# Peptides against a protein of PDB entry 3OIQ: the designs that were tried, part 40

Target 1, 212 residues: chain A of PDB entry 3OIQ
Amino acid sequence: KNRIFVSSSKDFEGYPSKAIVPVQFVALLTSIHLTETKCLLGFSNFERRGDQSQEDQYLIKLKFKDRGSERLARITISLLCQYFDIELPDLDSDSGASPTVILRDIHLERLCFSSCKALYVSKHGNYTLFLEDIKPLDLVSVISTISTKSTNSSKHSSSELISECDLNNSLVDIFNNLIEMNRDEKNRFKFVKLIHYDIELKKFVQDQQKVL

## One batch from the design tools (peptide; made by RFdiffusion4, then SolubleMPNN)

Design b1_p13_4_s3 (from b1_p13_4, 10 letters changed)
Fold by OpenDDE base, seed 2:
Structure b1_p13_4_s3 (fold): chain B 212 residues (1-212), chain A 13 residues (1-13)
Amino acid sequence: as target 1 above (212 residues)
Amino acid sequence: MSKLENFESYSRK
């Protein structure tokens, strides 16, 4: 079944009121909501939506129906947080209560680029995105990918017809949106406030700012 | 295949 690459969460407004559609997108992780009853991940590409919040444009549900799916959700969150160096409250609390994790505005401290595969499931005009797969992306690799206009899109487009161009364009769009947010005095996002703000990221941002 | 063609092809299966 062909997976659809989604460049904007607005694309879902045009989707059928009753469908199951496999989708893929790239975005920044903005929130984690793990409770006893649900697991949600928020993502954003920070597309301007007027006065609407730019966070959590993609709200992704993890399956959380039984002990097996709950364990898988917790492991997924743990692995993502380990990869992005996100401090979780100790999940090993001796209290037999499942730890609650509520993180917001993750993008203000860390750029957590993620390639997500999800199922769009619509019923009665409402939809839910269910996580199928998540791949964290290394920031250095993202910067390299944007900086190298890879003319060599030739070889590895095998079974899922998501063009490397769609991914690269979305990564560029995200950085452009972040640059605009950084220029806005009212926006809380500032590159210099990122924990991992280094000379490489600084140079990249300065070079991208000259193209905009 | 356009995004629309992929979507229609998926919705018809």
Scores: peptide ipSAE 0.017, ipTM 0.594, DockQ to the pose 0.033
Fold by OpenDDE base, seed 3:
Structure b1_p13_4_s3 (fold): chain B 212 residues (1-212), chain A 13 residues (1-13)
Amino acid sequence: as target 1 above (212 residues)
Amino acid sequence: MSKLENFESYSRK
């Protein structure tokens, strides 16, 4: 089944009003919304959209309809938060109240790069993105991948139909957008406010700023 | 392949 790589969430405005399309994108995790009745993840590439919020450009729904799907959603959230060092309340509390988690503006403290596989499902011109798979990306690995001009590492015969070029271009675009946000005095995003802001990230940002 | 060609190829299967 051919999966479409999506570089902008605006691409969905041109998608069919009644379709099921497997898609993949890379973006930063911006929000988590877990309640008794739903689980949503917000992602963004911070593409400029005029006066629209640059947050939550990709709203991804986890299935949350029965005890099994609810448990899978909770495990997915726990594993993502563990990987990105995001503090969560205990999701397994035997005390009858299902824990509610509402996190926003995650990108202001942590750059949580994620490769997402989703199903675009549309009906009557409205769409929903359903999570199929998520791969968290290590920031050091992202920086190294952008900094190394694609030396032909022709050796990973992973059967993923998505070009390594599309992923790398989207990672560069995200960093360029973050650099522009960092330069804007009105924007809340600043690299120096990230919890994991180190000498490596500082040097990388300074070197990218010379090319823009 | 354009994004449209990929969509048409998927919708025809």
Scores: peptide ipSAE 0.017, ipTM 0.597, DockQ to the pose 0.032
Fold by OpenDDE base, seed 5:
Structure b1_p13_4_s3 (fold): chain B 212 residues (1-212), chain A 13 residues (1-13)
Amino acid sequence: as target 1 above (212 residues)
Amino acid sequence: MSKLENFESYSRK
């Protein structure tokens, strides 16, 4: 079964009203919603969609139907938060209450790049994206990947190279969108407000701003 | 295969 790379969450508007489609995308983590009954991850490419919020363009549902799926969801959230240095409220509260985590606007403090595999599942024109796999991406690796590929358009026609080209194009598009948001005085996003804003990220942003 | 061809092939199953 061929997995479709999705560059825009608008692609889903053209998807069938009744289908199951394996998809892959790269986006920034924008929200975490873990409750007793559900686990949702919000992602965005910050693609301009008129006056709509640029947050949660990809709302991804984790399976949360039984103890095994709930445990997997909690572990997934824990590992993502550990990887991105996101402080979670102590999940180990002795109170036996399932911890509730509601984080929003994560991108205002941290650039949490993630490569996601999901199942698009539609019924009666509505769809849900179910998480199949998630790979957090290191920001230094993302910067290095974007910086290196400006030179080697080697026409190697392998199916693996299409996925890497699509990934890089999407990473560039995300950074371009973030640069536009950073330039907008009305936008809350500013690179200088990121907790991990360093000399490397500063230089990269300055260099990308000259190409735009 | 275009994104559309992959999509049509998946919708037919």
Scores: peptide ipSAE 0.017, ipTM 0.597, DockQ to the pose 0.034
Fold by OpenDDE base, seed 4:
Structure b1_p13_4_s3 (fold): chain B 212 residues (1-212), chain A 13 residues (1-13)
Amino acid sequence: as target 1 above (212 residues)
Amino acid sequence: MSKLENFESYSRK
C-alpha cells in the first residue's frame, strides 16, 4: 500500500471527504493528552498559519476503545516519554484510577522529533488521524541527517519508497521554522531554554542561521 | 503518481 508522505498538515484540506489514506510525516511532539476516555498526541512542524497556534498541527488519535487498546496507548506514551526523558506519573499505578496525563508545549523544553505513520480517515469532510506507528528520532541523528544532505543528492527514483529526500526536507523545514521562532522576541520558543541544549545543537543552529 | 492517483487507490477500497 503506497503510504503518502505529508510535508504539511494543510495537505489534508485537499484530501477526499470520504477516504482512508495511509500517511507518514515527521514532526515535533508538542502535546500528550491521556485521559480515562482518550489518548491524543499533538505534533507540529511549526509551519506559519497566520495567528493560529503552531502547536498540534497534527492531532493524532490512539485507539482507546477496549482494555487492550488502552494498554497499548499507555505503553506507547510511556515508551515515548522514556525515550525523550519526559517525566510522567506512574501509568501502571495499582490505584485502579487510570492516570491522567496532560502535557503541552513539550517543544519549549525538548525537541521530540518523531516519524509518524497514521491513517487519515475522513467522513463528510471531517477527518481523524489514527496512529499506526511512531518512531522517535534521536536529535543527534536528525542533526547528522540534515548536515549530510548537503552532500548526497543521490537520485534513487523508486516510486514506492518515501523519499529520504522528503524526510530530510521536512526536518530542515522544522529547524528553519524553529530558527524563525527563536528570532521572534514574542515567541516563547528559545533554543537556549531547551533542557538538552548543548554545544552541538548550538553550533548546528548557528550554522543553519547563516544559510537563512 | 500524483497525490490524486494515490487517493483514488485508497478510496476504491
Scores: peptide ipSAE 0.017, ipTM 0.597, DockQ to the pose 0.034

Design b1_p13_4_s4 (from b1_p13_4, 9 letters changed)
Fold by OpenDDE base, seed 4:
Structure b1_p13_4_s4 (fold): chain B 212 residues (1-212), chain A 13 residues (1-13)
Amino acid sequence: as target 1 above (212 residues)
Amino acid sequence: MDKLLNFESYSRS
């Protein structure tokens, strides 16, 4: 089955009540929940959904049922946190207690852009998203990608490959949503509070704000 | 309402 690009987690409301569908999306990492019994990653595009929390719009489950899957989950979390410079307790402590990691509101300190491949698995109208693959995206690369697309309106290649256009549109939408959050005095998100807030990000945000 | 089910495992068909 072809992988479907998902621009909104609302799309899952129209998905079959009993299916397995390979999906892909891009979003910001918002939460990590690692316990003795489960591993979950929260992601968001910060799409406005009325008064509902904009966090964890994509809740992704890692398999956590045996030593092999638990190890893979811990390695995945470790590698993501190393990539995004997120401080974690040592996950491989020789003390037979698996460390619990509960991080929330990651987007308030770091923009952790991630391209995720997942399986949508539904039964009786409820669903779970299972992680298949994750690629962290470099913020400089995200900024450059958005900046170059604004100049190149070129060529629909009609191949069933997840359009580079879909990824880039979702990245633009995320930044637009973050700009709106930054303008809202009630929203905790502020670009100037990001640990990695630099001159490049500042300039990019200022330039995007002029187009909105 | 969270439409998330607690599936333990999946198999690709």
Scores: peptide ipSAE 0.022, ipTM 0.639, DockQ to the pose 0.111; fails the geometry check
Fold by OpenDDE base, seed 2:
Structure b1_p13_4_s4 (fold): chain B 212 residues (1-212), chain A 13 residues (1-13)
Amino acid sequence: as target 1 above (212 residues)
Amino acid sequence: MDKLLNFESYSRS
C-alpha cells in the first residue's frame, strides 16, 4: 500500500475501523514517555481543536515487547534528544532500573520538527500509531524551506509519492498555528521563551506575521 | 473520546 501523507490527526477519524495503513506526517515533538513498560512520543501540528489540548495530537507508540525493541526505543529517544539538545537523565544508570523519561510541553522550550512514518493500526474503531521511522528536521532547514517555497514551485522529485508540497504546506501550517498561539495571551507558547530563540527565528516569525 | 488503543502487536498484511 502507498504511504499516505497526513496533514491533520483528525484524518484518522475517517479511517477504517479495521485497517493497517502506512502514514507519514510532519509535526513538532511535544512529549516523550519512556517507562519500563512503554515508549510513546507525542507530536502536534497545533491544529486548533476548540478547548482541547493542542499537545500530543499524534500519539506514536514505539515497539516495546522484548529487549531488542526496548533497546531500539531507547536508542531512538537518545538520538532524538541528542539531535534536539534535549537533556535526558542518564539512561546508563548502574541501578539496573530502566530509566524513566517523562517530558511534556517540549514545544515550549524547543521547536523539534520531525517527519514521522507510522503504521495506523485499527481494531474495533480504535487505533494505534506505531512508529516506523523518524527524521528530525533542523529548524534552519525548516525556515529555509518555507522561505524558498515563496519563489520556486517547480521540481517534482518523483521518488516519494508524498509531494514536497504536502510537507512544506504542513510546515507552514505549523508555524501559522504557533504564531496564533504566540498572539494568544492565554497560550503558554511564546517564541521568546524558546531556548534557541535567535535573530534568525525572530526575523522569520516577524516576516510570517505580516502575511497572516 | 480518545480513539487510541495500546495494541501490543501489528503484522503487516
Scores: peptide ipSAE 0.022, ipTM 0.643, DockQ to the pose 0.113; fails the geometry check
Fold by OpenDDE base, seed 3:
Structure b1_p13_4_s4 (fold): chain B 212 residues (1-212), chain A 13 residues (1-13)
Amino acid sequence: as target 1 above (212 residues)
Amino acid sequence: MDKLLNFESYSRS
């Protein structure tokens, strides 16, 4: 089956009540939930949904059913957190107690852009998104990609089924949503509170604000 | 009603 690029988590509301659909999206990591029995990742593009929480719009499940899948989930979380400079307790406890990790509101401190491949699996109108692949995106590379596409689409033949246009449009939409959140006095998100807030990000946000 | 269902596994066709 062809992989579908998803620009909004609302698209799943129109998806079949009994299906398996390979999907891909780009979003910010908002939460990590690792317990003895489950591993979940929350993502968001911060699309406006009225009074609903803009966090965890994409709730992604990692397989967590046996020692092998649990180990793979822990390794995935460790590598993701290492990439984004998120401090975790040691997940390799010899003590037989699997560490519990519950992180929320990650986007308030770090912009963790991620390209996710998942399986949409539905039954009786309910669905689960299972992680298939995750590619963390470097913020400098994201900023550069958005800034340069006004002038030179060099054809990088990425053999990935996603149009480079869909990825960039989603990245622009996320930044636009974050700019709107930053302007809202009631919203907790502020660019100046990000741990990695620098002159480059400041300039980029200021330049994007002139176009909105 | 949360549209999220807790599946334990999936199989690709």
Scores: peptide ipSAE 0.023, ipTM 0.641, DockQ to the pose 0.108; fails the geometry check
Fold by OpenDDE base, seed 1:
Structure b1_p13_4_s4 (fold): chain B 212 residues (1-212), chain A 13 residues (1-13)
Amino acid sequence: as target 1 above (212 residues)
Amino acid sequence: MDKLLNFESYSRS
């Protein structure tokens, strides 16, 4: 089955009540939930959904059913946190208990852009997204991608079913949503509160704000 | 309503 690019987590409302669908999306990492029994990653595009929280619009489950899958989940979390410079709470519990990591509102401190491949699995009208692959995206690369007027779609071979346009549009939409959140005095998100807020990001945001 | 369920396993056919 071909992989479907998903621009909105609302798309899943129209998906079959019993299916397995390979999907891909780009979003910001918003939460990490690692316990003894589960591993979940929350992502969001910050699409406006009325009065609902804009966090965790994509809740992604890592397999956590055996020692091998648990190890893979822990490695995945460690690599993501290392890439995004996310401090994990020190595991200084001298108790041989599995480390618990609960991080929320990650987007308030860091813009953790991620390209996710997942399986949509539905049963009885409910669904779960299972992580298949995750690629963290560098913020400088994201800014460069949005800023580069796509005049030359170099014919990268048609084997990757996801158009460069779909990725770019989703990245633009995320930034537009963040700009709207930054303008809202009631919203906790502010670009100037990001740990990595630099001159390049400032300039990019200022230039995007003139188009909105 | 949150349509997310905690599925433990899936099989690709």
Scores: peptide ipSAE 0.022, ipTM 0.641, DockQ to the pose 0.110; fails the geometry check

Design b1_p13_5_s1 (from b1_p13_5, 6 letters changed)
Fold by OpenDDE base, seed 3:
Structure b1_p13_5_s1 (fold): chain B 212 residues (1-212), chain A 13 residues (1-13)
Amino acid sequence: as target 1 above (212 residues)
Amino acid sequence: SVEEQLKKFEELE
């Protein structure tokens, strides 16, 4: 089955009430929820949805049914947090209490761009997104990709069915949404409050603001 | 809400 690129989490409202559909999207990591019984990742593109929270527009479930799937979920969380420089409590504590991790509003401190592959699974009109694969994206690489409109990275991605156009459009849309949030005095998001806010990101945001 | 989506996820496993 062909994997479908998803530009909006609203697309799922039109999806079949009983289906399994492989999907892919690009979004910012907004939350991590790891407990004794479940592991969830929240993502958002910050698309305007009226009065609804713009956070956690994509809730992605990691399988958490046995010791093997639990271990894989914990390793996935550890690797993502290591990549994005997110501090976690030690997940390997020999002290019989499984570590609980609840992080929210990650986008207020760090822009954690992620390319996700998931299974859309629906039953009776409800759906779950199950994580199949996740690729963290470097912010400098994201900025460079948007700035150059570069079609030239085609040499190394022989295996990913994501069109470079769909990826670039989604990254541009996310930044445009963040710029709008930054302009809104009521919105908590501000670029200047990001831990990694540097001269490069500042210049990029200023240049994008002139086009909007 | 995130809580409603969480509940839907628990019902599908």
Scores: peptide ipSAE 0.025, ipTM 0.689, DockQ to the pose 0.693
Fold by OpenDDE base, seed 5:
Structure b1_p13_5_s1 (fold): chain B 212 residues (1-212), chain A 13 residues (1-13)
Amino acid sequence: as target 1 above (212 residues)
Amino acid sequence: SVEEQLKKFEELE
């Protein structure tokens, strides 16, 4: 089955009421919900959806039904947090209690770009997205990718069915949405409040703001 | 089948 690139979480509204569809998207990590019984990751492209919260547009479930899946979920969360320099409460608390992690609004402090592969699973019009794979993206690499778009369609015949164009377009759309949020005085998101706000990101944002 | 897969995923919810 071909994997479908998803540019908007609205695409799922047109999906079959009973289906399994392999999908891929790129988005910012917005939330982590790890409890004793479930693991959820929230992602967003910050696409305008009226007055609703722009967080968690992609709510991704990790399998959490057996010791193997629980372990995989915990390792996945740990590795993501390590990659993005997200401080987790000490998971090693001697108390034998499975650590609970509830993080929200991650995008207010860190831009955690992630390429996700998931299974769309629907029944009776409701759907769940199950994580299949996640690749964290380095912000410098994202900035470089967006900045380099103008010249080389190097025909890298990468047999990966996802057009480099779709990924790049989604990354641009995310930054455009973040720029709009940054301009909105009512929006809590501000680039200058990011922990990793540096000269490179500042310059990139300033250059993108001139194109918008 | 897709239905058997759906059932397994429902059992995963």
Scores: peptide ipSAE 0.025, ipTM 0.658, DockQ to the pose 0.068; fails the geometry check
Fold by OpenDDE base, seed 1:
Structure b1_p13_5_s1 (fold): chain B 212 residues (1-212), chain A 13 residues (1-13)
Amino acid sequence: as target 1 above (212 residues)
Amino acid sequence: SVEEQLKKFEELE
């Protein structure tokens, strides 16, 4: 089955009540929940959704059923946190208890752009997104991709037609939403509060704000 | 909410 690119988590409201659908999206990492029994990642594109929190619009489960899947989940979290420079409590505590990691509001400190492949699995009108693959995106690369009007359709003949347009549109939409949040005095998100706020990001945001 | 999604998730296991 072809993988479907998802631009909004609202798209899942129209999905079948009993299906397995490979999906892909791009979003910001907003939360990490690693406990003894589960591993969840929250993502958001910060699309306006009434009065509800814009966080965790995509709740992604990592398989956590056996020692092998648990190990894979922990390694995945460790690698993501290492890539985004997210401090985890030392997992090497000599106490044989699996460390619990609960991080929320990650986007308030770091813009963790991620391209996710997941399985949409629905039963009885409820659904679950299972992580298949995750690619962290470098912020400089994201900024460059948005800034370069991609006139070059590289004819990569791979039948995984992730439209380069769909990726770019989603990245633009996320930044536009963040700019709106930054302008809202009631919103906790501010670009200047990001740990990695630099001259390049500042310039990019200023240039995008002139178009909005 | 995240809690509502979590609850719906537990019902799918």
Scores: peptide ipSAE 0.026, ipTM 0.697, DockQ to the pose 0.713; fails the geometry check
Fold by OpenDDE base, seed 2:
Structure b1_p13_5_s1 (fold): chain B 212 residues (1-212), chain A 13 residues (1-13)
Amino acid sequence: as target 1 above (212 residues)
Amino acid sequence: SVEEQLKKFEELE
């Protein structure tokens, strides 16, 4: 089955009540929930959804059923946090209790762009997204991709025709949504509060704000 | 809510 690119988590409202669909999306990491029994990642593109929290629009479950899947989940979280410079509590605590990690509102401190592959699994009209793959995206690379309007269709391998356009459009939409949030005095999100707020990001935001 | 989504996910296990 071809993987479907998802531009909005609302797309799942139109999905079959009983299906398994491979999907892909790009979003910001907003939350990490690692407990003894569960591992969840929250993502958002910050699409306006009325008065609902704009965080965790994509709630992605990591398999956590056996020692192998638990280990993979923990390694995945560790690698993501290392990549994004997210401080985790020491997972190596000699206390035989698996460390609990609950991080929320990650986007308020760091823009953690991620390309996610997941399985949409529905039963009885409810669905779960299971993580298949995750690729963290470098912010400088994201900014460069948006800025260059790089129609450089590098003819990379024909097998996953995820339109470079779909990726770029999603990245633009995320930034536009963040700019709107930054302009809203009621919104907690502010670019200047990002730990990695630098001259490059400042310039990019200023240039994008002129177009909106 | 995230909690309602979590509960729906638990029902799928």
Scores: peptide ipSAE 0.024, ipTM 0.682, DockQ to the pose 0.719; fails the geometry check

Design b1_p13_5_s2 (from b1_p13_5, 5 letters changed)
Fold by OpenDDE base, seed 5:
Structure b1_p13_5_s2 (fold): chain B 212 residues (1-212), chain A 13 residues (1-13)
Amino acid sequence: as target 1 above (212 residues)
Amino acid sequence: SVEELLKKEEELE
């Protein structure tokens, strides 16, 4: 079965009450929840959903059922945090207690763009998204991709049919949502408060604000 | 909330 690209977490409201569907989306990492028994990643595209919190629109579970899956989850979190320069408490603490990591509102300090592959698993109308794969995206690369309206449909192989268009459209939508949040005085998100706020990001945001 | 989603997941297992 082909993997479905998901542009909105609302799409899951129309999904079957009993199914397994491979999905893919792009979003910002918003939260990390690692305990002794669970590992969750929160993601958002900050799509407006009335008065609902825009946080954790995609809650992704990492398998955490045995020592092998737990180890894989911890390594995944470590690698993501290393990539995004997120400070984790030393996971290697000599005290045999698995460190608890609870991070929220990551997007207020860092834009952690991520391409996620997950399994939508539903039973009795409820669903869980299980992480299959995650690719962190470099912010400079994201900015360049949006800025270069890639008219170059480079003929790369038809098999990974996640249209470069779907990814690019979702990235644009995320930035547009962030610009709206930045304009809202009630919203905590501000580009100037990002740790990695540089001249390139500033220029890009200013240029995008002129089009909106 | 993340906590409410966590509770729903425990019902799915």
Scores: peptide ipSAE 0.020, ipTM 0.632, DockQ to the pose 0.625
Fold by OpenDDE base, seed 3:
Structure b1_p13_5_s2 (fold): chain B 212 residues (1-212), chain A 13 residues (1-13)
Amino acid sequence: as target 1 above (212 residues)
Amino acid sequence: SVEELLKKEEELE
């Protein structure tokens, strides 16, 4: 089955009430929820949804049913947090108590762009997204990609790659949404409050603001 | 809310 690129989490409202659909999207990591019984990742593109929270528009479940899947989930979280420079408690504690990690509003401190592959699984009109693959994206690379419109089509086989156009459009949309949030005095998001806010990001945001 | 999404996931398992 072909993997479907998803530009909005609203697309799932039109999905079948009983289906299994491989999907992919790009979004910002907004939350991490790791307990003794579950592991969830929240993502958002910050699409305007009226008065609803713009966080966790994509809630992604990691399999957490046995020691093997739990270990894989913990390793995935550790590697993701290492990539984005997110401090976590030691997850390998020999004390038998699995540490609980609950992080929210990650986007207020760090822009954690991620390309996700997930399995949409629905039953009786409810759905769950199961993580299949995650690729963290470097912010400098994201900025360069948007700025250059570079058709660096590395000819990897067409069937498994996100369309470069779809990826670029979604990245632009995310930045446009963040610019709108930054302009809103009621919104907590501000670019200047990001830990990694630098001259490059500042210039990029200023240049994008002139086009909007 | 995140809590409502969490509840929906627990009902699907």
Scores: peptide ipSAE 0.021, ipTM 0.634, DockQ to the pose 0.706
Fold by OpenDDE base, seed 1:
Structure b1_p13_5_s2 (fold): chain B 212 residues (1-212), chain A 13 residues (1-13)
Amino acid sequence: as target 1 above (212 residues)
Amino acid sequence: SVEELLKKEEELE
């Protein structure tokens, strides 16, 4: 089955009540939840959803059923945190208890762009997204991709057809949503509060703000 | 909320 690119988590409202659908999306990492029994990653594109919190629009489950899957989940979290320079609380509890990690509002400090492959699994009208693959995206690369009018469709072979257009549109939409949040005085998100706020990001945001 | 999604996930399992 071909993988479906998802531009909005609202798309899942129209999905079958009993299905398995391979999906892909691009979003910002907003939360990490690792406990003794569960491992979840929250993502958002910050699409306006009325009065609801814009966080965790995509809740992605990592398999956490056996020692092998638990190990994979912990490695995945460690690698993501290393890539995005996310400080994990020192897991050096001398107590042989499984390390608990609960991080929220990651987007307030770091823009963690991620391309996710997941399985949409629905049963009885509810659904779960299971992580299949995650690719962290470098912010400089994201900015360059949006700024370069990609006239050169590099003919990558037909099987990995994530439309370069779908990826770019999703990245633009995320930035536009963040710009709107930054303009809202009631919103906690501010670009200037990002730890990695530099001259390049500042210039890019200023240029995008002129178009909106 | 994450908590509401966690509850929905427990109903799937």
Scores: peptide ipSAE 0.020, ipTM 0.636, DockQ to the pose 0.682
Fold by OpenDDE base, seed 4:
Formats: C-alpha cells, structure tokens, sequence
Structure b1_p13_5_s2 (fold): chain B 212 residues (1-212), chain A 13 residues (1-13)
C-alpha cells in the first residue's frame, strides 16, 4: 500500500472507521510523554482549530508492550532529545524505576521539525497513530528548503518518496502559522524566546512576514 | 487536553 502524505490532522476525520493506513507527515514536536506504561509524542502544524489547543494535533504512540519495545521507545526519545538539545533526566538511572518524562510546549523553546511515518489504525471510529519511523529535521535545512523551493524537483522515482512539494508546502504552512502566533499578543509563542533564535532565523522570519 | 487523548487511547487498546 502506498504511504499517504497528510497535510492536516483533520484529514483523519475522513478516514475509514476500520482501517490500517500508512501515513506520513511533517510537524513540530510539541510534547513527550514517557511513563512506565506509555510512550507518546505530540506534534502540531499549529493549524487554527477554533478555541482548541493547537498542541498535540498528531498524537503518536510508540509501542510499549514488552521490554524490547520499551527499550526502543526510550532510545527513540533519547536520540530525539539529543538531536534537538532537549534536556532529559538520566533515563539510565540505576534505580530499577523507569524515569517518567513529561515535557509540554516544546515549541515555545525549540522548533523541533520532524518527518514522521506512522500507521493510522482505526477501530469503531476511533484511531491511533503508531510510530513507524521518525526523522528529525535540521532547522537550517528546513529554512534552506523553503527558501529554495523553486529549483530542485529532483525526480526521485521511488513510489515511497513524499512529493517534495507536499513536504515543502507543509513546512511553509507551519512557519506561516508560527508567524500568526507570534503576531498574536495572547499567544505564548514568540520567535525571540526560542533558545536557538539566531540571525538566520530572524532574517528568514522577517522575509516570510513580508509575504504574508 | 493530553488527558482526553490518553483516555481515547485506553479505549483503543
């Protein structure tokens, strides 16, 4: 089955009530929930959804059923946090208690762009997204990709590649939504409060603001 | 809320 690129988490409202569909999306990491029994990653494109919280629009479950899956989940979280420079408590505590990690509003401090592959699994009208693969995206690479959109349609003919257009459009939509949030005085998100706010990001945001 | 999402997950398991 071909993997479907998802531009909005609202797309799932039209999905079958009983299906398994491989999907892919790009979004910002907003939350991490690691307990003794569950591992969840929250992602968002910050699409306007009325008065609802814009965080965790994509709730992705990591399998956490056995010692092997738990270990894989913990390694995944560790590697993501290492990549994004997110401080975690030591997950390897010699105390036989698995550390609990609950991080929220990650996007207020760091823009953690991630390309996710997941399985949409629905039963009786409810669905869960199970993580299949995650690729953290470098912010400089994201900015460069958005800025260079016009030139490199490299024809990679493999049936599993997201259209470069879909990825690029989603990245632009995310930045546009962040710009709107930054302009809203009621919104907690501000680019200048990002730990990694630099001259390149500043310039990019200023240039994008002129087009909106 | 994250809590409402967690409850929906428990109904799926």
Amino acid sequence: as target 1 above (212 residues)
Amino acid sequence: SVEELLKKEEELE
Scores: peptide ipSAE 0.020, ipTM 0.635, DockQ to the pose 0.587

